Peptides against a protein of PDB entry 5A53. Designs and how they scored, part 148

Target 1, 230 residues: chain A of PDB entry 5A53
Amino acid sequence: LVENVKQALFIPGQSCNKNLHDIMVDLSALKKPDMKRFNRKNDIHPFEDMSPLEFFSEKNDCSLMVLMTSSKKRKNNMTFIRTFGYKIYDMIELMVADNFKLLSDFKKLTFTVGLKPMFTFQGAAFDTHPVYKQIKSLFLDFFRGESTDLQDVAGLQHVISMTIQGDFQDGEPLPNVLFRVYKLKSYKSDQGGKRLPRIELVEIGPRLDFKIGRIHTPSPDMVTEAHKKP

## One batch from the design tools (peptide; made by RFdiffusion4, then SolubleMPNN)

Design b2_p18_8_s4 (from b2_p18_8, 7 letters changed)
Fold by OpenDDE base, seed 5:
Structure b2_p18_8_s4 (fold): chain B 230 residues (1-230), chain A 18 residues (1-18)
Amino acid sequence: as target 1 above (230 residues)
Amino acid sequence: MEFVDLSKEEHLFVKSKP
């Protein structure tokens, strides 16, 4: 089954500012060519009314959406939304901490559009804790791209690293998720007359520390339906 | 550091409208 690549729609909310716009541009660049951005601000409050997002999902044929909003309580908030059959599947607020870095803050490297990232997750909670499992699922789904049986290793350009910032116990505030993007650089090292390929990871940005906000989870029935192979 | 093969990970299916 060749699944169509999931398309992402980036939506500036009414409270979207320059910093959020810049973050949106940089994060969405990693999703090219499978990304759309609205140029206009939209007054959407997804935890109050989800119907506008369902409408946008259907109208734009996008099963992934990111709403960019900012308030005193939820500064630099990226609400990640997934739809199934153009109905809301899940939502999560990920607030970008003020220490963010843009692509412009890093050394510009040649980037090929449309290559799939490799992912790495650091923290056991990504496999055990429901919120971090959702984050893992979301980002894997967001950047999966075309289902190819062969990971063309030749097509690996970049690594996305997601790290839970520290340990936590039950009832404690959920640690931030550190989002980092690296490019694989191949160097020809001349060591002893044998050209050994050396691979280095170079951070390319953006650098985002995500504070976890509100979450919407699907019904068990919707989970079952969304995992059914067509 | 565990690398995830995105091609092998289960994902949500999108019901494309026919």
Scores: peptide ipSAE 0.132, ipTM 0.799, DockQ to the pose 0.444; fails the geometry check
Fold by OpenDDE base, seed 4:
Structure b2_p18_8_s4 (fold): chain B 230 residues (1-230), chain A 18 residues (1-18)
Amino acid sequence: as target 1 above (230 residues)
Amino acid sequence: MEFVDLSKEEHLFVKSKP
């Protein structure tokens, strides 16, 4: 079963600032060509009323949405939304820490638009903790691209890395998730007559540290339906 | 560094079965 690539819609909220706009531009560049951006600010409060997001999902045929908002309580907030059948499936607030780096902060490397990334997740909680499992699922959905049986390794230029920042115990605040993007560079190492390909990872940006905010989770029934193969 | 095998990961569909 080949499923079409999930389309993403980036929405500037009413409180979207220049920093969030720049972050939006850079993060959305990684989702090209399967991305739309609104140029106008929209007054959307997803945890108060989800209906505008469902409307945008259907109207734009986008199952992925990112709302860009900022307040004193939720600075540089990226609300990631997924829909199933144009209904809200899940939502998560990921607030970008002030130490972010844009693509312009890194050495410009030519990258081909539309290449599939590889993924790496660091931290056991990505497999065990419900919130981090949701984050893992979300970012896989967001950036996996087209499901092709051909793992053409030749087309893999990027690595998306997500790391949980430190250990935590039950009842403690959830550690930030460190989002990093790398380009694979293959060097021919001339060590000892056997050209072993040396692969190096070079950070290309953006660099984002996500603080976890509010979460909406789907009903068990919706989970079951969303995982049923058509 | 361990990379995710996407073939082993759960797949969330966009649309329900017709």
Scores: peptide ipSAE 0.335, ipTM 0.858, DockQ to the pose 0.521
Fold by OpenDDE base, seed 1:
Structure b2_p18_8_s4 (fold): chain B 230 residues (1-230), chain A 18 residues (1-18)
Amino acid sequence: as target 1 above (230 residues)
Amino acid sequence: MEFVDLSKEEHLFVKSKP
């Protein structure tokens, strides 16, 4: 079953600012060529009315959407939306902390557009806690790219690392998720005539710390339908 | 560092446009 690559639509909300725009540009660069961006601001409130997002999903043939909004209560908010059959499947607000770094803050490294990232998740809650399970699922789905049988190791250039910032107990605020992007550098180290392939990870950005906001979860029926192999 | 095998992870199927 060759699945088509999921397309992402980046939507600046009415309250989108320069920082969010820059974050949008940098994050969307990781999704090239499978992304679209709106140049105009759109007044969308997904937790009040989801209909505009369903319309955009269908019209742009994008099953992934990111709405960029900012307010005093929800500063630098990236609402990640997934659709199934152009209906809202899930949504999550991820607010970017002020300590973010853009691609321009790192040493410019040439990267090939369209290469699939590897993923690493740090924190047991990614496998146990429903919110972190959703985040894991979302980011894997967002950056999965083309279903190729051969993970051509030769095409591996990027690692996306997601880390839960610290431990938490039930009833406590959910820790931030630390989003990091690394480039794999292969060095041929001649150590004593043995060419040992040394792989180094170099951070390339963006660097984003996500504060978790509001969440919409699918119905059990919609989960069942979305996981049915066609 | 454990890498996720993306081939083994469940993914949402998008109904292809007919």
Scores: peptide ipSAE 0.247, ipTM 0.839, DockQ to the pose 0.454
Fold by OpenDDE base, seed 2:
Structure b2_p18_8_s4 (fold): chain B 230 residues (1-230), chain A 18 residues (1-18)
Amino acid sequence: as target 1 above (230 residues)
Amino acid sequence: MEFVDLSKEEHLFVKSKP
């Protein structure tokens, strides 16, 4: 089953600021060519009314959306939305901490647009805790690109790394998720006539620490329908 | 550092309208 690559729509909210705009530009660059951005601010409040997002999903044929908003309570907030049949499937608020780094803060490395990333998740909660399972599912769905039977290792240029910041117990505030992007750099080391392939990971940005906010989860019926292979 | 095997992960399918 070849599924079409999911398209992402990046939406500046009314409270979108310069920092959020820059973060949006850099994060959306990782989703090229399967990305659209609105140039105008839109007054959308997804946890109050989801209907404008469903309208944008259908009108733009985008099953992934990111709303950029900022307030005193929810500074640098990226609301990630997924739709199924142009209806809201799930939503999660991920607030970017002030220690973020943009692509411009890293050494400019040439990369090919549209190559599939590898993924790594650090923290057992990504497989056990419902919120971190949703985050794992979301980022896999957001960046996996085209489903090809052969993950040609030759097409792997990037690694997306997500780490849960520390241990936590039940009932404690959920630790931040550390988002990091690396480029695979292959070196042919001529050590003594044996060409050993050396692979190094170089951070390319953006660097984002996500604080978890509000969550919307799908109904059991929507989960069942969304996991049915066509 | 363990990499995710995408073939073993659950996939959310989007019904694209034709």
Scores: peptide ipSAE 0.333, ipTM 0.868, DockQ to the pose 0.475

## One batch from the design tools (peptide; made by RFdiffusion4, then SolubleMPNN)

Design b2_p19_3_s1 (from b2_p19_3, 13 letters changed)
Fold by OpenDDE base, seed 4:
Structure b2_p19_3_s1 (fold): chain B 230 residues (1-230), chain A 19 residues (1-19)
Amino acid sequence: as target 1 above (230 residues)
Amino acid sequence: DEARAAFEAALRRKLEELA
């Protein structure tokens, strides 16, 4: 089953600032060509009224949306939204910490548009904790291109790494998620044996540390519907 | 599958070294 690549819509909110705009540009570059950006600010409050987002999802045929807002309470906030049948499936606020790095902060490397990134997740909670499971699912869904059965290992150029920043216990604040993007360089091992090629990773950006904010989870009925293979 | 798994393991190790 060739899953159709999900389209993403990046929406500047009314409180979108220059930093968020720059982050939006850099992060959305990883989603090309399956990305749209609005140039105008939109006054959207998704946790108060989701209807405008559902409207944009349908009108733009986008099942992924990112709303860029900033306030004193929720600075550099990226609200990631997924829709199913143009209805809100889930939402999560991910606030970018002030230590972010843009693509311009790294050595400019050629990026091939349309290559599928490899994902790495560091932290057991990505498999066990509901919030981190949602984050894992979201980012896989967001940046995973067409699932071709062709293990074109030869085409692997980019790695997206997501790391939970430290351990935590129940009832403690959820640690940040460290988002990193690397270019993979493979070197032929001169040693004639079946040895794994030497791998070098070069960070290419952006570098984002995400603080977790508010979450909207799907209804059980929507989960069942979304998991129905056509 | 095995080659990919080994690659991912090597990649993970390298990422851990870079963290």
Scores: peptide ipSAE 0.024, ipTM 0.639, DockQ to the pose 0.034
Fold by OpenDDE base, seed 1:
Structure b2_p19_3_s1 (fold): chain B 230 residues (1-230), chain A 19 residues (1-19)
Amino acid sequence: as target 1 above (230 residues)
Amino acid sequence: DEARAAFEAALRRKLEELA
C-alpha cells in the first residue's frame, strides 16, 4: 500500500508578519519532506473567496494548505484548509496565542526527517464536539497521513499532544487547543518480568496555543465522497 | 505540568495497548 502522504502548502497572506513567518517555518519543519512554502505574500481571503485556494491546491498538488494572516481581530491566524479533488473540503482558523515558543527556544535535538508522529488527544470534546472532531481529524491528516500502522514503536521519535484547555459548557467560548511536540525516548526497562517500556518525553517545540476562529464544514455530499474508499 | 502529566499518562496507556 503506497501511503498517499498528503502534501501541505504554506501560504503567507498579505498581512503575514515575522512572528507568523517563524511559526510557519517551525511548524512546516514537522511536515518535511511533504511540504511546500511560498516565499511571496498572497492576498487571499478564504472565507470570502475560496477559488484562489482551489487553484493553488491543484497547481501544487497539495490537499493541505495553511494560510498565514494577522489582523487586530485575528492575530497570528493560521487558516488550515483541506481539499478533496482540489475543491475545498473544510477550513478552520486557529490563532496562535502570544505565549508561543519556537524551536530555537528549546534544546536543539537531532530528529530524523519524515518520521510519523504519534498523536495524543486530551479532552472528551475531541470525540463528541463537532469543532474539536474537525481539529482532531485535521491534525491527524496533516501529520500522520492515512495509514496508521503505528506497529513500529521503535521508529517513533515524535509525539504531538493536543489538549483542550479546560472544560466548557454549551454556548460558552471554545477553549484553546494546546499544541505540544515531544521527542520520545523509550527505554526497555526489565522490571520484574513486566516489560513496561519506560518513556521519557522532551519538549522540542514549537509550542502553540490555538484559539479557534471561523470554520467551514464540508457538505454532506463531500463527506460521503471523501469517505468513499476507492 | 498538568497537561504534561495527563499527556504522559495517556501516552503510557497507549504504548501499553501497542505492546
Scores: peptide ipSAE 0.149, ipTM 0.768, DockQ to the pose 0.032
Fold by OpenDDE base, seed 2:
Structure b2_p19_3_s1 (fold): chain B 230 residues (1-230), chain A 19 residues (1-19)
Amino acid sequence: as target 1 above (230 residues)
Amino acid sequence: DEARAAFEAALRRKLEELA
């Protein structure tokens, strides 16, 4: 089953500022060519009314959306939305901490657009905790390019790393998720029969620390429908 | 960067599994 590459729509909210715009541009660059951006601000409040997002999903044929908003309570907020059949499946607020770095803060490296990134997840909660499971699922879904059968390490130019910042117990505030992007350089070492590939990682940006905000989870019925492979 | 050290360790392990 060649899953069609999901298209993403980036939407500036009414409270979108320059920093959020720059973050939007840089993060969306990782989703090229499967990305659209609105140039105009839209007054959307997804946790109050989801209908405008469902309308945009259908009109633009995008099953992924990111709304950029900022307030005193929710500074640099990226609301990630997924739709199924143009209806809201799930939503999560991820607020970017002030220590962010843009692509311009890193050495410009040439990369091929459209290559599928490798993912690494650090933290047991990505496999056990419902919120971190949703984040893992979201980012895998968001940046999955075309399923090229070439899982060959040679085709892997980019690595997206997501790390849970520290340990936490039940009932404690959820730690931030550290988002990092690296270029992978693999060298074939011809040294003495053991082909241990030498691997170098170069951070390319953006660098984002995500604070977790509000979450909307799918209904059990929508989960069942979305997992029905045709 | 703690994130980088954890990532490099995890990536090495994953690449060793793919090799």
Scores: peptide ipSAE 0.033, ipTM 0.685, DockQ to the pose 0.030
Fold by OpenDDE base, seed 3:
Structure b2_p19_3_s1 (fold): chain B 230 residues (1-230), chain A 19 residues (1-19)
Amino acid sequence: as target 1 above (230 residues)
Amino acid sequence: DEARAAFEAALRRKLEELA
């Protein structure tokens, strides 16, 4: 089965700054070799006009896009876009908090390019709340793709962890999502009878705390079409 | 599959301790 790995396009917006550029470089490194980056700024406002993004999706054959913008209201904003048939499926704004860490802030570790990460999600809302369900779906789609093949645990090097920052009630502001990347080291432990593997996690970066912004949800018709297996 | 479930449980506990 040829894994149809989704390609990602990273786009600096007109308001992209050095910090957003650095975040873009570090996050896109996790998507290698299945990513492209634009070097030039583009004046794109996806919640006003989606047509430029649909054009870029088709021209670059990318079903995943990330737009980097910053304003007083939406500082360090990463707009994640998915397309189906080169039409906008969904969008979500995730604003990076000022406490972010780059790959250069962590111990340099060698990793094999192309190994699929394992995901961990902490927080019940990832399974029940529509916004967090979309975030979970997006990140699984972004880094893993559609391949359901059971990865050999022996080949697992990277863990992507996403945690909802605290509990919330109906009508309260949505808590941030804490994005963390770890290198996994597994050791055979001979502890009495049940061989529980001893695991060591080393944070490798980037470290991103995401504040949730605006969302575009797909139409029911697009949901039905996107779930049709060819 | 049981090994995977145990691994995921151990990983979750460790990630909760690191958070």
Scores: peptide ipSAE 0.023, ipTM 0.632, DockQ to the pose 0.034

Design b2_p19_3_s2 (from b2_p19_3, 16 letters changed)
Fold by OpenDDE base, seed 5:
Structure b2_p19_3_s2 (fold): chain B 230 residues (1-230), chain A 19 residues (1-19)
Amino acid sequence: as target 1 above (230 residues)
Amino acid sequence: SEAAAAFAKKLAELLKKLA
């Protein structure tokens, strides 16, 4: 089954700034070749009216969208949208903290375009808390697609790490999600007869700390439809 | 960072289990 790799559309909002543009470019580079970017700013307010996003989803055949907006209240905001049948499935605002690092801030390492990353999730809440479950699902869907194929360790080029920043209790503000990208370097260590593969992780960027904003959760009917394997 | 080192170690352990 040739898994239809989900296509992503990056949309600059009206309030998109240079920093968000740079973040968009760097994050979207990880989604190549399955990515489109708009060059024009679009006045879209997804939590007020979702219809423009549904239109763009259908017109561009993209089931993943990222809206780039920035305001005083929601600085460096990346709204991640998923559609099913070109209708909004879910949305989440992830605001990039000011301590972000771009690809240019790291040593340039060549990588093969189109290789699926391995994901690592740190924090029990990724499996228990509804918001972090959505984030986990979103990022897996965004970068890996539905492929359950055990990526051969031999084909593993990079790892995306997502970490919940600290512990939290019910009713407390949700901790940020630390997004990190690493390249795997395998060394054949010829140490004393046991070929232990030495693996080193090199951060390649971007480095993003996501503050969680507003969320739109799918309707129960949409969940049922989306889980129906064709 | 200590977090990166801990992650690298954990990843190495995971990769050893997958090999």
Scores: peptide ipSAE 0.023, ipTM 0.614, DockQ to the pose 0.032
Fold by OpenDDE base, seed 1:
Structure b2_p19_3_s2 (fold): chain B 230 residues (1-230), chain A 19 residues (1-19)
Amino acid sequence: as target 1 above (230 residues)
Amino acid sequence: SEAAAAFAKKLAELLKKLA
């Protein structure tokens, strides 16, 4: 079964700065080899006109896109876009808080390119709240794709942890999503004849706290089409 | 597999400690 691994396109917007570029580089490294990056800035405003993104989706054969923009209202904004049939399926703005850490801020650990991360989600809202459901779906789709073969567990190197920062009630601002990346270190602990594998998690970065911005939800028709297994 | 479940549990416990 050829895993139809979804390809990602990272697009610097006109307002893309050095910090966003660095974040883009580090986050996109986790998607290698299934990632493309534009070197040129593009003037794209996805919530005003989605047509340029649909064009890029088709031209680059990428069903995942990330637009890097920054403004006073939306600082360090990563707009995550998914397409279906090269048409916009959904979009979400995730603004990176200023407390971000890059891969260079952590101990360099060798990793094998192309291994799928395991995800962990902390917060009940990931299963109940529509926005957090979309975030969960997006990140799973972005890094794992559709086929979770059990064989991927044997090659597990990375864990991506996504945590909702605190509780919230209806009508309150949505808490940030804490994005953390860990490397799994398995140690053969020979303690008392039972080789219990000791697993340690080492944070490797990037460390991103996402503030939720604007959202475009898929049309019911697109949802139905996207769930139709070919 | 039981091993996968045990791993997932251990991972979840580790992540709770890191949070």
Scores: peptide ipSAE 0.027, ipTM 0.642, DockQ to the pose 0.037
Fold by OpenDDE base, seed 4:
Structure b2_p19_3_s2 (fold): chain B 230 residues (1-230), chain A 19 residues (1-19)
Amino acid sequence: as target 1 above (230 residues)
Amino acid sequence: SEAAAAFAKKLAELLKKLA
């Protein structure tokens, strides 16, 4: 079953600023061609009323949404939303720290649009802690393009690295997630008659440190329903 | 392929150094 590539919708909220817009543009570029962006600001408060997002999900046939908002309490906030059957499945607020870097801050490298990135996750909590498991699931789901079986290695161009910033114990604030994007450069090096591929990783951006905010988790019924659909 | 496995290993090592 060729899983239909999930489409993403990027939505500027009413409080969307230039920085968030630039971040939106750069992050959404990694989701091309499977993304839409609204140019108009929309007054959406997903933790108060989810109905507008469900409407947009259905109208645009997008199961992934990112709402861009900013306030004093939640600066540079990217709310990531997933829908199932055009109903809200889960949501998570990821606030971009001020130390972000845009694509323009890195050396411009040519890359093919639409290639599936490889993911790497650093931190045991991505497999054990509910919040980080959701983040891992979300980003895998967000950037998983067409499952091309055999072409994955030949088409490997980008690596997305997600790192939990430090260790934490129960009851402590959740560390930030460091989001990094690299381009793979393969060089044929003739060393000692063995053609060993030399691989270099070049950071291409954007560089984002995510502070974790509010989370909406799916109901047990929705989890069961989502897992029943092959 | 052995080449793919070697590539994956090298990639993992590089990523650990960048982390």
Scores: peptide ipSAE 0.026, ipTM 0.636, DockQ to the pose 0.039
Fold by OpenDDE base, seed 3:
Structure b2_p19_3_s2 (fold): chain B 230 residues (1-230), chain A 19 residues (1-19)
Amino acid sequence: as target 1 above (230 residues)
Amino acid sequence: SEAAAAFAKKLAELLKKLA
């Protein structure tokens, strides 16, 4: 089965600024070679009119899109969009907190293009709460592709960690999601004649804290169609 | 940080299960 790797399109909105551009460049680097970026700003308001995004999905053959916008209400907003049959499946706004770090803020480590990251999710809500389940599904689709073969473990160099920042109760604001990227380093430690493999994690960036914004959920009909195995 | 150590431990456990 040829892995149908989902292609991503990064779109600067009309309100895209330098910080969002830098974040876009760094985050999209993790999606190479399966990524396109627009160089010009586009006036798109996905929660008002989704038709421009559906047009871009079809024209660019991209089932993943990220729209970069910023306003007083929604600062550093990354709208993640998935399409099915070039129609909007779901959308979620993830606003990047001001404490973000770029790749340039970390020690430059060699990045091999095309290696699939391992994911770790911290927080029970990733399995139980509908919003966090959508976030988990989105990021897995975005960076892993369709199939993880066991052979991918031998080439594992990167880990993406997603953590829910604290506990919450029903009716409380949803905690931020902490996005972290690590490189795995294996050291052969000769302690007392037994070679115990020691694994160390080195943060490589970007570092993003996501505040959750507006969400568009798929229609029941689209869920049924998306789960139809070919 | 304690969070990084806890993460490393969980990752090591995950890698052991995959291996």
Scores: peptide ipSAE 0.025, ipTM 0.646, DockQ to the pose 0.033

